Peptides against a protein of PDB entry 7UQJ. Designs and how they scored, part 124

Target 1, 160 residues: chain A of PDB entry 7UQJ
Amino acid sequence: PELYQNFNITPPRGVLFHGPPGTGKTLMARALAASCSSDERKITFFMRKGADILSKWVGEAERQLRLLFEEAKKHQPSIIFFDEIDGLAPVRSSKQEQIHASIVSTLLALMDGMDNRGQVIVIGATNRPDAVDPALRRPGRFDREFYFPLPDVKARFKIL

## One batch from the design tools (peptide; aimed at target 1 S55, target 1 (a further copy) G59 E97)

Design b2_p30_8_s1 (made by RFdiffusion4, then SolubleMPNN; from b2_p30_8, 13 letters changed)
Fold by OpenDDE base, seed 1:
Structure b2_p30_8_s1 (fold): chain B 160 residues (1-160), chain C 160 residues (1-160), chain D 160 residues (1-160), chain A 30 residues (1-30)
Amino acid sequence: as target 1 above (160 residues)
Amino acid sequence: as target 1 above (160 residues)
Amino acid sequence: as target 1 above (160 residues)
Amino acid sequence: AKAPKVELLPAPEDLPDPFPLPSLEPYKPP
């Protein structure tokens, strides 16, 4: 958040962190949230797992997403971090169209409905960016993507 | 892993990483695994999510755990990292006793069956250490626990 | 630290973490310290910034280093983490030889004076490994080095 | 319907430092 103000760059509404499991995507999102929070300006950090929103809220996931975005808007500046966002908004396969369609459609509408001047940033983390619905990866949504490589095995060999 | 040899400490077979979500538990486990591998001595890193072992292998989770420990033993020195271990071995609540009992009992037996001289270390990561079966947190199993605090805001300013 | 006993590897006295600012060096050091502390055997973690030791203790930096190593030895097993170690032990440039020479010489002597069986590990973190005095990077001192890559520069430029 | 407690991640200030650096009392010079 802070970095964008300094560069006169319109902050992306959504940032996609992708890479192999355990490359620090969640840690980076938390680190960005705190690094953007000053004593004068605390950033509120909301974290949700994609699969938890689906599993805990079968039939209410849309309402829970709305409430999450409303709380994030109320507590601006804020970051919404979706861990495993491919579990929340998987690419629509022909056999499960309706339930995934409503959640994805709600998330799309919530991201599209964010004011450009709003201080809410959405970070999605995934191990499989190609498993995320392409509609979420468009401009005005998750329009920036960051690859988290595995730290090379050779660099680590030296701590043993 | 490395610190135990220097201190004449019997290396724990299992280490529990716990702390708030996104404090770098998975990144740390990876970093330890790679840091322990040299050009002469590669550590094989096995990663499993607790929930994935339960969900993909309903009724075969015990067999998959056995195969995982056999492969880890075959590829010594090795680290087995269980991400979200509370999802694999949750505290037995009275209403779902049988299925969780078999998986936990198998994991207990596998950890107890590791040779003290074996080069297999098990790392469990959880956001809720109290949700992990206390039997796994006993000596000779996950007998060491590490708390991952949220990095203070000052530490995050250096990641920016 | 723990992994050295299992592999019959003589523990390094010192480990150098290097990489661009904000790659998680300090976080990794803390998490390693945490990850080596059990309920039965707490690791004492000492953290110092190189620049803070120089700036707070002008003319007493050598004494403060001695006291730090004495306290670390008293509270074994322990980790001494020097954040920004290039600020504590910069490469000797011709114009400021004497003051830097004493601090570096003291740190060298302290690292050389650690018993190989001692339970004190020194971790140095730097953004500029080439700015650290090469004498510190020799065997029996900071003889192991770990590179923390930036998550791909494209990811940083896209957050910019 | 109990509103799901938005588990506000405790502000980093509210997490007890699990490794409180022993307050090395600044060596007061005598």
Scores: peptide ipSAE 0.000, ipTM 0.295, DockQ to the pose 0.041; fails the geometry check
OpenDDE base, seeds 2, 3, 4, 5: peptide ipSAE 0.000, 0.000, 0.000, 0.000; ipTM 0.210, 0.297, 0.200, 0.293; seeds 2, 3, 4, 5 fail the geometry check

Design b2_p30_8_s2 (made by RFdiffusion4, then SolubleMPNN; from b2_p30_8, 13 letters changed)
Fold by OpenDDE base, seed 1:
Structure b2_p30_8_s2 (fold): chain B 160 residues (1-160), chain C 160 residues (1-160), chain D 160 residues (1-160), chain A 30 residues (1-30)
Amino acid sequence: as target 1 above (160 residues)
Amino acid sequence: as target 1 above (160 residues)
Amino acid sequence: as target 1 above (160 residues)
Amino acid sequence: AEAPEVELLPAPEDLPDPFPLPSLEPYRPP
């Protein structure tokens, strides 16, 4: 929130972090959450793993998403971080159509229902941005994408 | 791949990362994956947790391992990272013998079946290298072991 | 162990790490585990996520907790890290009473049964210390609490 | 003292599975 407020940038409803695994997407999301939290303004960070939402909540994933967004809205300013969002909202052409279609539709509705005045930022992380339903990558949803390049080889040779 | 190619070192079929939890084994595996990935050569990183393979795939863990290795072979250059590999392949003397024996045998066969020309590296991470079946630690499998020492106390007091 | 021994501080049975998500609680727990491990004294770190214990072990969570504490006791010096411990031991007033009550009672009994001479430290991490059952926050259990403030905004802008 | 850049190592569990195999339906035993 504050980071976007200071720049007079309307906080995107969603930010997609994409890049190869281990580029620090989850870390950066946590870092952003922490950076946006001051002593005066604690940001509530919600973390969910896409595969866990699907596997743990078969038949209630939609309700869990609704509860998550309601909790995030109650605890503003807040960040909802979906790790592995491609696991939650795979492209509709994937053979597991019905469960995924309902979850995607719910997530779309929740993101569309976020009043831009709410200090709720949604961050999705994926290794496969092309595996994320294109409907989620539209303006007003995950409309900002950050590519996390692999840190250059030279930096990592100091760890060896 | 490139790191091993530059040193004329035949990439081991498997590398065992061992050390106390939180020593950055998973991060290092990702960092190695990332370091070996250039703009010209994206490495596909596969991550599986040993306990998740056993718990999610009771009766199909062998098939899932085969699919994982086939996917890794299709997406070369690739890294298969098994986090908590001791959870997947505990020492045979553990009372859960039958399921573990089949999974271990499958993993052994998959590692033995990796053509050395394939740019598939398998990284196993464990906190208990001695809990990993010795058959996995033989030459041509996890034949290289990297100990991840805990970073010295002095470095971490600067975080307090 | 060594960190607490060097300060003549009786190692608490439990330490609660609390603070906003992404403040590095899990990292610090790993860092402490790492710091307490010397070349002469390897600390075994056990990591469990509260939500995973509940979801993976419905009906056996108590047994898994007992096994975890027994393993930690066998591999002394050891650290048991419960990430998202509020997911494992939510406040009793939460509507999922029966399963949570048994797990909380088991965890309480296990923490109370830890002989103070044992080099087993339990670290619980939560984003919601108030969602942790107050019985766990009593003396002789999670009797030390560390608040992880969000690192100041300025430090994280260097990662951008 | 400049707080060392703690490369927050994402918990291994927090690290996305880059290739989630489609969860086969939990094998319900017949």
Scores: peptide ipSAE 0.000, ipTM 0.204, DockQ to the pose 0.041; fails the geometry check
OpenDDE base, seeds 2, 3, 4, 5: peptide ipSAE 0.000, 0.000, 0.000, 0.000; ipTM 0.213, 0.290, 0.287, 0.271; seeds 2, 3, 4, 5 fail the geometry check

Design b2_p30_8_s3 (made by RFdiffusion4, then SolubleMPNN; from b2_p30_8, 12 letters changed)
Fold by OpenDDE base, seed 2:
Structure b2_p30_8_s3 (fold): chain B 160 residues (1-160), chain C 160 residues (1-160), chain D 160 residues (1-160), chain A 30 residues (1-30)
Amino acid sequence: as target 1 above (160 residues)
Amino acid sequence: as target 1 above (160 residues)
Amino acid sequence: as target 1 above (160 residues)
Amino acid sequence: AAAPQVELLPAPPDLPDPFPLPSLEPYVPP
């Protein structure tokens, strides 16, 4: 709350940063964390990648997500940044779909379980917003979306 | 050459962008591509991730690297951006080490095989420059290194 | 000159990078320095912050600016990057305004004193181009301005 | 051969990364 209270904005539980790769989504997330951190108020920044959640945490992904949210809550104010959150989307293989669906379900439950009074902000970044499970994009979850366009290549030439 | 000919700089065959994650290495690579691209001269930007080279291209990684360099040469002037190039570093498992060593060897050969007159620039990005194979950091390969420091967090506070 | 000669652009004595914080202004300045550096031609990159010039160099700011420009000239080709150059703008307190005005005057004189043949490029970065003294934005000083848009600022407003 | 470190004039001491990225090492729980 307080992170965004100063902006009179109800803190979104989740913000989706979407746009082409290399548009600075991760940089912006860090930058937001940094801008909200003071000498009096350090924000803890947690970063995970969607693909790592699936591949590195095979069988423990749900537990690791829970631990992540618990740690983020313990170290609040916190930002949890999920890079490549579309990597949590069901892959076309039915067995992987079930695992992915479970992980997504766990993430949904964790986001829903966050008290609106919590000082934990979740930022998802994706290059493919349409590949993000629509359930993640509902109010109380990733209910705010920021498009990161590629910096207009043409604009730089006029100043050269 | 021409990309850097306009700078009278011998185009490095490779540039290593290193620094903490989220410092905008990928953004900078795209921005450099963009800054060098005119309406008359479009630069083709190829992006690959080190982890994807290892995981998605299992058994075909060398072929895919060769194809990438051929495509980059075909579509010159080109930038090949390898994100997380430290992901090509040997993982401590002996069998994976051999595969990684082969991929690194292929990348070395491809970089060495680039004519200095070529319009292909290779940019590697890493958060761990020390994890990058020293063979990649030799002259004619990633012989230029750029450190991307974290944006100073303190500077942002005074503007809120 | 040579840094920009290859772009058929009369090297601006100064370039103003403006745009919201975290748009990669500092990153771009470093990357430009870096892209222009070769094994044969090392560019020296000097960085100062506007606020540091005022606060850390109280009473010596003018001398430190002179020394900076002398060092930059000595180590040419050079880039002097002033981050938060709007921090050199007069703060509304009359006594600080005089000090700031003197520092700005010194910077103006230093920029005016640069030979157009000099290999010293000055880059100013600001989040507030309108807070930059108009005298700095005149031809022969920061006469080129690059806007670093936030990726889709408009999208930010709709979500805010 | 030392890669030409662009001698960045020492950045003012990196403020301790207020966001120590948790080491991308999997937090091995103790």
Scores: peptide ipSAE 0.000, ipTM 0.250, DockQ to the pose 0.062
OpenDDE base, seeds 1, 3, 4, 5: peptide ipSAE 0.000, 0.000, 0.000, 0.000; ipTM 0.319, 0.211, 0.272, 0.309; seeds 1, 3, 4 fail the geometry check

Design b2_p30_8_s4 (made by RFdiffusion4, then SolubleMPNN; from b2_p30_8, 13 letters changed)
Fold by OpenDDE base, seed 1:
Structure b2_p30_8_s4 (fold): chain B 160 residues (1-160), chain C 160 residues (1-160), chain D 160 residues (1-160), chain A 30 residues (1-30)
Amino acid sequence: as target 1 above (160 residues)
Amino acid sequence: as target 1 above (160 residues)
Amino acid sequence: as target 1 above (160 residues)
Amino acid sequence: AKAPKVELLPAPEDLPDPFPLPSLEPYRPP
């Protein structure tokens, strides 16, 4: 955000962090949130797990997503971090079709409805980018992707 | 870990990584695994999520834990990383008592049954150390705890 | 580290953490320090920045390094963490030749003078491993290196 | 509806040292 402000870069509406488990996706999201926060400008960080939104809010997941985005907008500048976003927005071809379809549709609408002027960044983290609905990976949504490679294990073995 | 060698410290059987979400617990566990492997001696890294063991292996969770520890012993040197271990081993006072009690008991027995000579390290990661059964936090089990504070963003700002 | 014990791997005297800024090098060093501490055996963690040793202790940097290693030996088991070690130990071909040459020479001598039996681990962190004097990267010194890859910079830069 | 735990990421300055020296004290649970 401050980097985007300083660079006059239009912030992406959504950023997808993908890579193997334990590559620091969540850590990076928090670091970025914190990196963009200043004494003058605290960034509000919202964290949700995709699977938890589905499991804890059965029948209210869409409403909870709406409330999350409203709260993020209210507390801008803000970051919404979806950990394990593949759990929230599985590919439409996934056998649990009907319940997930409305949630994906809601998330799409919320991301599309984010005015580019909003100081809200959405970060999705997944170990399975191909398990995320391709509609979410389009321009104006999670249109930026970051691969988190496994830290080269060879190099880490020399540490210790 | 090398410090333990140099120090002739009996390595803990289990290490609990705790701290806020996205503090790099999983990354650290992988990095430790990576740090302890060499070109000559690859460490086998086993990763499981606590909640996934319960949800995917309903009625077989105890067996899957046993198999995991056996496989880790077979592929020693090894690390067993339990992400979200609070999901696997909730405090016995948690109302989902009966199903979790046997799993906790199994994990206790498996950790107690690890011969100190075994080249198997168990790392548990949690955001809620107080939600982990205190019996697991005793000597000979997860007797070492590491707090992963939120990465103070000052140090992460230099990242970007 | 415990894996080094279990694996009968001679711990390196020094470990170089390298990789892009904010890949968790400092976090890892600190977590390793914590990981090696027990209730019975607290590890003393010494942190210094390479540039700070040069800038704060102009004309005393060599003495401060000696004192640091002596203090680490006194408080063993201990870790000495040099953050931004490239600031302390630039390649000898770097134009600030004369002042840095004595500091590098002192650090080399201190690392060589660490009896392998000493319970002192030296961790250097850098974003520029090639900016570290190659003499420090030899066996018996920083003979182990860990690359902390950027969580794929494509991922970081598209976030930002 | 448990309000989303809005964690204000403390300002980078207020964020606890990312790399706080873990108290190399083993966290003894209290």
Scores: peptide ipSAE 0.005, ipTM 0.309, DockQ to the pose 0.052; fails the geometry check
OpenDDE base, seeds 2, 3, 4, 5: peptide ipSAE 0.000, 0.000, 0.000, 0.000; ipTM 0.218, 0.306, 0.280, 0.278; seeds 2, 3, 4, 5 fail the geometry check

